# Ledger of designs, part 77: peptides against a protein of PDB entry 7Q4I

Target 1, 281 residues: chain A of PDB entry 7Q4I
Amino acid sequence: HENSTIAERLYSEVRVLCWIMTNPSNHQKKARHVKRTWGKRCNKLIFMSSAKDDELDAVALPVGEGRNNLWGKTKEAYKYIYEHHINDADWFLKADDDTYTIVENMRYMLYPYSPETPVYFGCKFKPYVKQGYMSGGAGYVLSREAVRRFVVEALPNPKLCKSDNSGAEDVEIGKCLQNVNVLAGDSRDSNGRGRFFPFVPEHHLIPSHTDKKFWYWQYIFYKTDEGLDCCSDNAISFHYVSPNQMYVLDYLIYHLRPYGIINTPDALPNKLAVGELMPEI

## One batch from the design tools (peptide; made by RFdiffusion4, then SolubleMPNN)

Design b2_p15_3_s4 (from b2_p15_3, 7 letters changed)
Fold by OpenDDE base, seed 5:
Structure b2_p15_3_s4 (fold): chain B 281 residues (1-281), chain A 15 residues (1-15)
Amino acid sequence: as target 1 above (281 residues)
Amino acid sequence: DEDLKEALEQLKELL
């Protein structure tokens, strides 16, 4: 018997719309597997594509396909969300069709924050943007106010937000959000461990898996340890997760139990005021 | 959890 009472409460109080970046060639190969696994735990799930797919719930955005159009697709995705879905959730997650997300852990992180606070979370990188920006692959989550500022204040102004569809998607949204005073939040847990990961668990959990010269160590905004201390016990996302691995992760996280071990959840923190952030660690 | 049951059914098809 499982007690989900706290998770059910957070599902109601911390509403998350997940939008998945995909393309028509990946609807069946990748996106469908997101819908059949972790995407079911979102309050709303939308697939952002260039073609409509009613079986997937995919939206045809007015963009071309290819890596050079990812920024264009992100702009149109948030415009679509703002026009049709801004009141359907409190928080708006971008993920790729090969990102896996533990939505309950994201709700736990977001619980103290007001959705009217202009903030967003993810795996924070330090280059190109003064406050940092969130890695596109790890997924990033905007508050409702952050979406409003992005769509209403940033996108219409070429001085605040790039009008062309070219560029690194995650860097460009990071610039736009900074220019409208959306804060790049700290997603680390109380022990300083990360929650959003731009790679698979193996790449973070295994010490010395990557060379110290690997670009990631130069890009991370916060210092992180390798090994078991790399990752929060309440980790939120991993990237480069294959369709098969999504089902494995669903089994491991939600089904597999060590007999006789019962985890008691920590108490929920106090809610913050509008504009207030958690204290620095 | 019906969603989890479906995930396991899909996993069994993949294994």
Scores: peptide ipSAE 0.041, ipTM 0.716, DockQ to the pose 0.022
Fold by OpenDDE base, seed 1:
Structure b2_p15_3_s4 (fold): chain B 281 residues (1-281), chain A 15 residues (1-15)
Amino acid sequence: as target 1 above (281 residues)
Amino acid sequence: DEDLKEALEQLKELL
């Protein structure tokens, strides 16, 4: 028997709306597997597409398909969320249809923060945006106030937010959020280990798996190591996760148990005031 | 979880 009392408490107190970036060609291939795995642990799950799908709960956004329209989809997705769902959650996660997320670990990270604090979290990158921006593939989560500022203050102003649909989605939202004083938070655990990952676990956990000249090491905002010290025991996300790997991860994380080992969770931190952040590590 | 059971059965066939 599992004791889920703390996880159930956090499910109620740290409400997360997850929106999944997808397209009609991926509804059956990818998105349905998100819905059948980690997406079921969100308080609300919405698939943002160009076509409606009532079986998937997919929304048809008024945007074209293709990689050049990802920024357009992100803008329309957050507009849709603000109009229809801003009170349905406290936190608003963007993920791709090949991102896997441990939602309980995200709730644990978010627990001390007020949803009225203008903050967002993810895998922070240092280029292009002074405070940094969050990697699109790793997924990123906005507070309710961050969504409000993005939609109400940034999007209507071409000086604050790019009006066309071109550019790197994650960079462009990062610029917009900075321009409305939404803070790029630190998602690392108390040991300085990352929680949001723009690649599969193998690429982070295995030392020397990637060349040190690989762009990622120049982009990462916080210095990180390879191997087991790369990743928090409370890691939140991984990217480039195949549909089959989502079910493997669901089994390994939620079903597979080493007999006789009981994990005692750490105490919850104190809640922060509105506008207060955890100290940087 | 019925979806996970079905997926694990499918994976067993692929392994």
Scores: peptide ipSAE 0.053, ipTM 0.697, DockQ to the pose 0.023; fails the geometry check
Fold by OpenDDE base, seed 4:
Structure b2_p15_3_s4 (fold): chain B 281 residues (1-281), chain A 15 residues (1-15)
Amino acid sequence: as target 1 above (281 residues)
Amino acid sequence: DEDLKEALEQLKELL
């Protein structure tokens, strides 16, 4: 028998709303597979689109489609969340329709933090934003206070937040959040291993002769190694995960068990005060 | 591998 008592506790205490960035052409191709896999483990799951889909629970945002409008979609998604769902969760995850997320591991990372702390987490990148910003593809999670500040304080002020819908979505939200004193948290584990990954597990776990010129090594905020030490045992997300790979990951993580190996979870850390962050590792 | 594809489709139905 599986003991899920701690996971169930965290499900109730660390409530996560997941919003999935998608489009009408991907509702059946990609988004449906998120809903059928890891998205089931969110406390609330919403698909943000330009068209309504009642089977998917997709919301039609007042935005155009296309890569040049992702920032517009992100702004409208968080407005929608703030208006309709700000009290439905404590934390608000953005993911793509090809992001896979281990929600239990995210709850574990978030557990010590107050949702009233203005903080957000993800794969931190160093360019363009002084405190860093979170990679869009890896997914990023805002506290309730971070969402409030973004929607109420940043978005209405063109000096704090870009009014145009152009630009890199993740960079632009990172600028806006910095401008309202939302902190770019450290999502690494106690061993300094990353939890949010902008690529598939294969690309992180297998040391490739990655050209030292590969942009990723210039963008990462924290120095990370390749190989098995790249990734936390409590990794949270991977990007560029195909629909088929989502089902494989679901099987490997939640169904496949090595007989006779019993994992004992680490003790939960102490809860932090409002505004307090975990010490730097 | 056709067998793997079939297995994945079956898994999709169960999940």
Scores: peptide ipSAE 0.032, ipTM 0.621, DockQ to the pose 0.023; fails the geometry check
Fold by OpenDDE base, seed 3:
Structure b2_p15_3_s4 (fold): chain B 281 residues (1-281), chain A 15 residues (1-15)
Amino acid sequence: as target 1 above (281 residues)
Amino acid sequence: DEDLKEALEQLKELL
């Protein structure tokens, strides 16, 4: 028998709307598998596409398809959320249709923060944006206030937010959010270990003989180690996860148990005031 | 879920 009492409490107190970036060609190939795995643990799950799919719960956004339209799709997705769903959740996660997310670990990270604090979290990168920006592939989560500022204050002003649909999606939203004083939070745990990962678990956990010239080491905002010490025990997301790997991860995380090992969760931290962040480590 | 069953069967072969 499993005791989920704390997880059920956090499900009610830290409400998360997850929106999935997808396209019509990936509805059956990828997005369906998100819905059948980790997406079912969101308080609300929406697939943002260019075509409607009632079986998937996909929304047809007024955007074209292709790599050059990802920024346009992100803008329209958050406009749609603000118009229809801003009160349905406290936090608003963007993920790709090949991102896997442990939603309970995200709720644990978000618990101390007010949704009225203008903040967002993810895998922080240092280039292009002074405060940093969150990697698109790892997924990123905005507070309700961050969504409000993005849609109401940033998007209508071409000086604050790029009106064209071209550009790197994650960089462009990062610029817009900075321009409306939405803070790029620190998602690391109390040991300084990352929670949002722009690659599969294998690429983070296994020290790659990666050339020190690998772009990732130039992009990461915080110093990270390789191997088992790279990653929080409460890791939140991984990217480039195949549909089959989503089911494997779902099994390993939620079903497979080592007999005789019982995990006792840490106590919840104190809640922060509106506008307050956890101190940097 | 049939997709989950198939994935678990594949995993069982790898373990």
Scores: peptide ipSAE 0.047, ipTM 0.680, DockQ to the pose 0.025

Design b2_p15_4_s1 (from b2_p15_4, 11 letters changed)
Fold by OpenDDE base, seed 5:
Structure b2_p15_4_s1 (fold): chain B 281 residues (1-281), chain A 15 residues (1-15)
Amino acid sequence: as target 1 above (281 residues)
Amino acid sequence: SEEEEEFKKMLEELE
């Protein structure tokens, strides 16, 4: 009894390749649950690992395992995407195997932007990178042009992009992208509410869950409030979502309905020119 | 980020 005409249109017009950061030990424990839930709503879904898994559609990247190699894995993942999949999508999402994403909401946010605009979106943090960088856990999405610049212009130049595999992957890619003039976009909705979240909904929705000295409040690029106004009605991602919680979220978001309440979607915004961003709120 | 990793460890300890 649902009408998904607009969602189907956006699925076709705003093509998203999702790559999931995982490792062989998490293929069965975590990654397969992404594939069985929100990952099925991506236009293309790839799991980036150190071991091949044909059942999962996991790719074995030439990297070692461990937290110290996450940056190396990110570089190799985007190299792989550029070589094999750059024309399979317009936008390229990185997520962890414990990130949950509402892909339709991401397509809605991305709709006005050209994939030829050098831009990327996520939960923007202010430290280390002048324009900010996107939280690794919340997931971040690059335009096709951003991927091209990252792989072709940044990665081959040690002055623009760190050549070793050490460091925080989200900070390092943020530095590289800034150095090739990929813009750190504003992912907030028209009310100024965030869409990408580095924690589960409970941690954002419940006031006083953390004190004001909690690092998150010092890291967020845009000022945000706690409570119901913390999060967009069109939120895109949450992090630290367990496999069981992924199925719960799928049920709550896509199946559970309050009888007699019909939400009419807002009109789509006008498309932007290449290089144009939405005005900051 | 390093801070996110530390927070993850804290959450795992609370579970």
Scores: peptide ipSAE 0.165, ipTM 0.816, DockQ to the pose 0.192
Fold by OpenDDE base, seed 3:
Structure b2_p15_4_s1 (fold): chain B 281 residues (1-281), chain A 15 residues (1-15)
Amino acid sequence: as target 1 above (281 residues)
Amino acid sequence: SEEEEEFKKMLEELE
């Protein structure tokens, strides 16, 4: 009883490879649940770890375990993707094993952009990087050209990209990408609402009496309001989603329907030329 | 980010 014709079209035209940041201790606890929920909607799904797991389809990267090695793991993950999978997709999403992603909404956002445009999207933060950088937890997506520039131009040059494995993973990749002229895109919808979120839906939808001094309000690149106007109708990602919450979200988004309400999708926008971005709001 | 990781720890402690 469901018509998915447009979603099927976008699945073929906007190919997404999703790589999941994980570790051996989380293969069964977290990563498996990504594979059983939103990860199945990626064109290709790879788990980046320090140990191989054939059941999960996990890759053993040559990196140590620990929080101080996340940047090292990101570098090796994109090297692996470039060597083995650069032609398997048009866009390359990084997500954590506790990130939930609505892949169809991401394809909708990416549709007008050329994969040959050096651009990446996510939840943009303003500190440390002049053009901004994308939150690691909310997940970020690179164009094929962005991956090429990162791996081929940035990583081999210590002046452009940090050679050691220390530092905040999302900040460091943001610095590297800026240094090779990969643009930090605007992922907001036409109403100026965000699509990538570094927290669970509850924290974004319900105004918490969090002090205005909360770091998030100082880090966000674009001003956003709390409450119902915080989030796009076509939101893409949420972070700190437990394994149980992934199944709940999967049910609510893809299975549960209010009887008698039919959603008609908006028309697809015109495609942009190579190097062209949507105008900022 | 480091701030996100600290926030995650805080949330886990509240659960």
Scores: peptide ipSAE 0.175, ipTM 0.819, DockQ to the pose 0.185
Fold by OpenDDE base, seed 1:
Structure b2_p15_4_s1 (fold): chain B 281 residues (1-281), chain A 15 residues (1-15)
Amino acid sequence: as target 1 above (281 residues)
Amino acid sequence: SEEEEEFKKMLEELE
């Protein structure tokens, strides 16, 4: 006896295209497991690669393989999306092939926002970009307008967006988006808890798991806590999730239930006007 | 970020 009426409503009203950063060597090892787990809950799922794979629904982008080409692949991925899929969704999520995403929680976060608002969300980091940028590993989601601005306004202008394919892809897209006035949104819940996470749950949930000198604590844009208060009850993503862990998470989140506990969802917030953001907390 | 990539490498080496 499961009631998914609200989730079904959000599935139709908050359409998400998920594109997965992958490569041919990871099609079977990693990407396939994304498709079999959380990726099936996207409205559209595309794997961005250097080789076509019809079984996976992988696209061969005109980029070379290697870690130094991630920025190039991101640019080509969004160009491909804009050309072929810009009207297939309202929001466009980038994730890695080792990122796990609770898509329903993302739809809940995005619900009040207009897709015509130039905004994107993720785990916000403070270095390099004045307004901040979103962690690549945690995944980040662009509005349709953000994608348009990125592809049409930023990418063609070397003064606004780096033409070379080198650099950290998340920093570079963050710079480009800032230069076209796409806002780096606040993805925290009403309690100030984060929703996008650049590590596995264990690294966030266990107090003192990392030294306070660890770079992450200097990079986070918003103050965060350790332990159970680290993470929203409506958390969206975790990174460095192994293929096996994806199935475990899928079971724990969508199948395992404590008998006799019924969670009633909070009421949906009011929709915002175009250009309007939720107040930062 | 570069730091995330380095951290990923470190984790992969530990596994």
Scores: peptide ipSAE 0.180, ipTM 0.821, DockQ to the pose 0.200
Fold by OpenDDE base, seed 4:
Structure b2_p15_4_s1 (fold): chain B 281 residues (1-281), chain A 15 residues (1-15)
Amino acid sequence: as target 1 above (281 residues)
Amino acid sequence: SEEEEEFKKMLEELE
């Protein structure tokens, strides 16, 4: 038997709306598996698509499909959220239909922050945006205030936010958010280990003889290592997770237990004031 | 990002 009292508390106090980037061709192939695994642990789960699907709870956004429309879809998704769901949650997660998220770990990271603080979290990359931007694939989470600023202040102003739908969606939202003073937070744990990951666990956990010229090492905002020390014990997300791997991860994380080993959760940190961030590591 | 998408394609080709 499990004691989930703290997790239940955080479920109530740190409400998360998860929106999943998908398309009609992936509703059955990918998106439904998100719904059947980690997506069920969100306070609200919405699939953002170009076609409506009542079984999946997919929304038809007024956008085309394809790589060149991802930025357009992101803008319309957050507009939709702001119009219909801004009060349904405190935090708003974007994830892909091949992203796996441990929502409880995200709530733990977010707990000290006010949703009225203009901040967002994810795997921070350093190029193109001065404060950095969050990897699209790893998923990123905006505070309620960040969503408000994005939709109300940034999107209507072409000087602050790109009006066309082209470009890398994660870079473009990063630019827009910076322009309205939404802070790119540090999602690392107290040991300096990352929580949001743009690849599968295997690629981060297993030291590879990959070339040091691999783009990821040039893009990562914070210094990171490979191997077991790569990742927080409270990691939040992984990308390029197949549908089958989602079920495996669900089993490993939520069901499989080593008998006789009991993990005691760390004490919750003190809550921060509005506008306050955790100290730099 | 464009780099992530390129990496995804590479992984898909290896599978």
Scores: peptide ipSAE 0.172, ipTM 0.817, DockQ to the pose 0.188

Design b2_p15_4_s2 (from b2_p15_4, 10 letters changed)
Fold by OpenDDE base, seed 4:
Structure b2_p15_4_s2 (fold): chain B 281 residues (1-281), chain A 15 residues (1-15)
Amino acid sequence: as target 1 above (281 residues)
Amino acid sequence: SKEEEDLEKIKKELE
């Protein structure tokens, strides 16, 4: 009763390795629920931790735990990926163990881009980094070339990439990537709606009388609206998704259907040349 | 990340 031909095509042509930021205390509480829901739709799924877990497919990185080590863990995670998995995928997604991702929508966004283009996508923030950086919580995806540049060119050079493990991991990787000419892409759809979100759907979809001084409005790189127009119909990620909510989202997105409504997918855009980005909106 | 740092504040402001 379901036609997934185009999704299957994109699964093959736009290979995504998802690595999940987690820790030993969250293996059972959070990470396993990622594995049981959206993570199964990645071409490769790896949990980056400080302890090995064969049931979860968790890797023990040589880093300490704690918020102050997130940048260190990110560096080691991408080093590990580059050493062991750089050819296993075309794109490399970082997500938290409370991030929910619609991988098919991400493949759709990535389809026109060459994995040899030095680019990465996510929820773009404007502070600290001239071209912007991607929100850590919303998750961000690097092209294969971006990973190569990050690991081979940026990490070994303290002038290009912070050697200390302290700092906000998303800001620091953003600085490093900019310094090796990895482009901060625009993940918005053709209508200018965002695809990566640093909060749960409820917080984005429901207009709230949030203070105009709320940091988010100052941090977003692109102008965004609240309500139904906030989010792409092809949204990719949400953050602060509880384990229970992951199963709810999985059901709502992949199983629950309004009878008699058929959604016809848009035609795939033309592929871009290496180094080319989609036109700005 | 900024989101992690202000999680409690975010929840309070968005609720």
Scores: peptide ipSAE 0.050, ipTM 0.745, DockQ to the pose 0.204
Fold by OpenDDE base, seed 2:
Structure b2_p15_4_s2 (fold): chain B 281 residues (1-281), chain A 15 residues (1-15)
Amino acid sequence: as target 1 above (281 residues)
Amino acid sequence: SKEEEDLEKIKKELE
């Protein structure tokens, strides 16, 4: 009943490796459900853990567990990817085991960019890093060149990248990437609406009388609105999505259809040269 | 992440 020709084309032309941050206690509880839902739409899916799991395709990284080791795990994950998988994809997505991603929408956003452009995308925050950094929870995607620069140029140099495994992983990778001239891209659509979200859809879509002093409003790099205008029609990710909600989202996005409403996709934009970014809005 | 640190506040403010 569906025509997925364009999606199939992008699947081939915009190859995405997804690595999922998880731990052994969450293999069955959370990670398995990622594999059974949105993770199956990645070109390659790897679960980064401290223990091997052949059923899940989990890799045992040489790191400890706990919040204080997330930065260490991120460094080891990208080292592993660079060593074994750098040519298996064009783009490399980090997500948590409670992040939901619409991979087709991410491919659409990434299509015009060269994988050889040193750039990464996500939900951009403004503190701590001059160009901004991407929220860890919303997930972030690096180009192949960004991964190369991170692993080969940044990680080996303590002046460019923190050698200790402590710290907020998203801030620390943001610092490292800035230091090797990987650009923090703008993931917003042509209407200025965000695509990567650090919370569940409900928290973004429903206007709440939140305190104006709420940290999120101080952290967000780009001005954002609440309500229906909060989110792109081609949104990419949401965080704090429960395993049950992942199946609900899969059904709503890929199966449930309002009869008689046909959506036609916009034309693909022109491809950019290496090093070129989309114009700022 | 900042989101994890303030998760409880987020839930209270958004509910």
Scores: peptide ipSAE 0.052, ipTM 0.744, DockQ to the pose 0.222
Fold by OpenDDE base, seed 5:
Structure b2_p15_4_s2 (fold): chain B 281 residues (1-281), chain A 15 residues (1-15)
Amino acid sequence: as target 1 above (281 residues)
Amino acid sequence: SKEEEDLEKIKKELE
């Protein structure tokens, strides 16, 4: 009853390796639920941990656990990817073990871009990094060229990348990527609506008289609204999604259908040249 | 991440 021809085409043409930030205490509690839901739609799925787990496909990185080691884990994760998996995908997504991702929507966003373009996407924040950086919780995706530049050019140079493992991992990778001319892309749709979100859908969809002094409104790079216009119809990610809610989202997005309504997908855009970005909205 | 630093504030807003 379902036609997935375009999705299957994009699965083959826009290959995504997803690596999940996790730890041994969360292998069973959180990570396995990613594997059983949205993670199965990645071309390749790897869990980056401090302990090996063959059932989960978790890798033991040479790092300690704790918030102070997240930057260290990110560096080692991308080193591992570059060494073992750089040709297994075109795009490389970082997500947390409580991030939910609609991978088909991400492939749609990435389709026009060359993986040889030094670019990465996510929920862009404006502080600390001139071009902005991508929120760690919302997840961010690097092109193959971006990974190469990060691992080969940035990481070995203490002037370009922080050598110790301390600091906010999303800010630190943002600094490193800027220093090697990896562009912080615009992930918004044609209507100017965001696709990567650092919170659950409910937080973005419900109009609230939230304090405008809340850090999020000061951090977002692009102006956004609350309510139905907050989020793209082709949204990609949400954060702070519980294991149970991952199964709910899988049901709602991929199974539940309003009878008699057929959604016709938009035509694919033209592919961009290497180094070219989509026009500004 | 900023989200982790302000986890308590985020939780309050999500309630």
Scores: peptide ipSAE 0.059, ipTM 0.756, DockQ to the pose 0.208
Fold by OpenDDE base, seed 3:
Structure b2_p15_4_s2 (fold): chain B 281 residues (1-281), chain A 15 residues (1-15)
Amino acid sequence: as target 1 above (281 residues)
Amino acid sequence: SKEEEDLEKIKKELE
């Protein structure tokens, strides 16, 4: 009763490796639930940890645990990917073990771009980095060329990339990527709506009673609306999603259907040349 | 990440 022909085509043409930031204490509590829900829709799924777990497919990176080591773990994760998996995918997604991702929507966004274009996407923030950087919690996706530049050109040079493991991992990778001319892309849809979100759907969809001084409003790179106009119909990610909420989202997105409503997908856009970006809205 | 550092604050403000 379901036609997934277009999704299957994109699965083959827009290959995504997803790596999940986790730790040994969260293997069973959080990471396992990613594997059982949205992670199964990645072309390849790897959990980056400090301990090996064969059941989870977790890799033990040579890093310590703790919030102060997230940048170190990110560097080692991409080094591992470059060494072992750079040809296994076209795009490389970082997500947390409490990030939920609709991988099909991400493939749709990425379809026109060449993986040889030095670009990455996510929820763009404006502070600290001139071109902006992508929120760590919302998840961010690098092209194959972006990974190559990060690992081969940026990481070995302390002038281009911070050698210490301290600092906000999303800011630090943003600085490194800018220094090797990896472009911070615009992930918004044709209506100017965001696709990557640093909070749960509830926090974005419901009009906020939050103070306008809330840091998020000062950090967002692009102007965004609250409520129903906050989010793309083809949204990609949400953060702070509990394990239970992951199963709920999986059910709502992939199983629950309103009878008599048929969704007709838009036509795929034309592919871009290497180095070309979609026009900003 | 900035979000993780301010998690408690975020929860309070968004409730």
Scores: peptide ipSAE 0.053, ipTM 0.747, DockQ to the pose 0.243

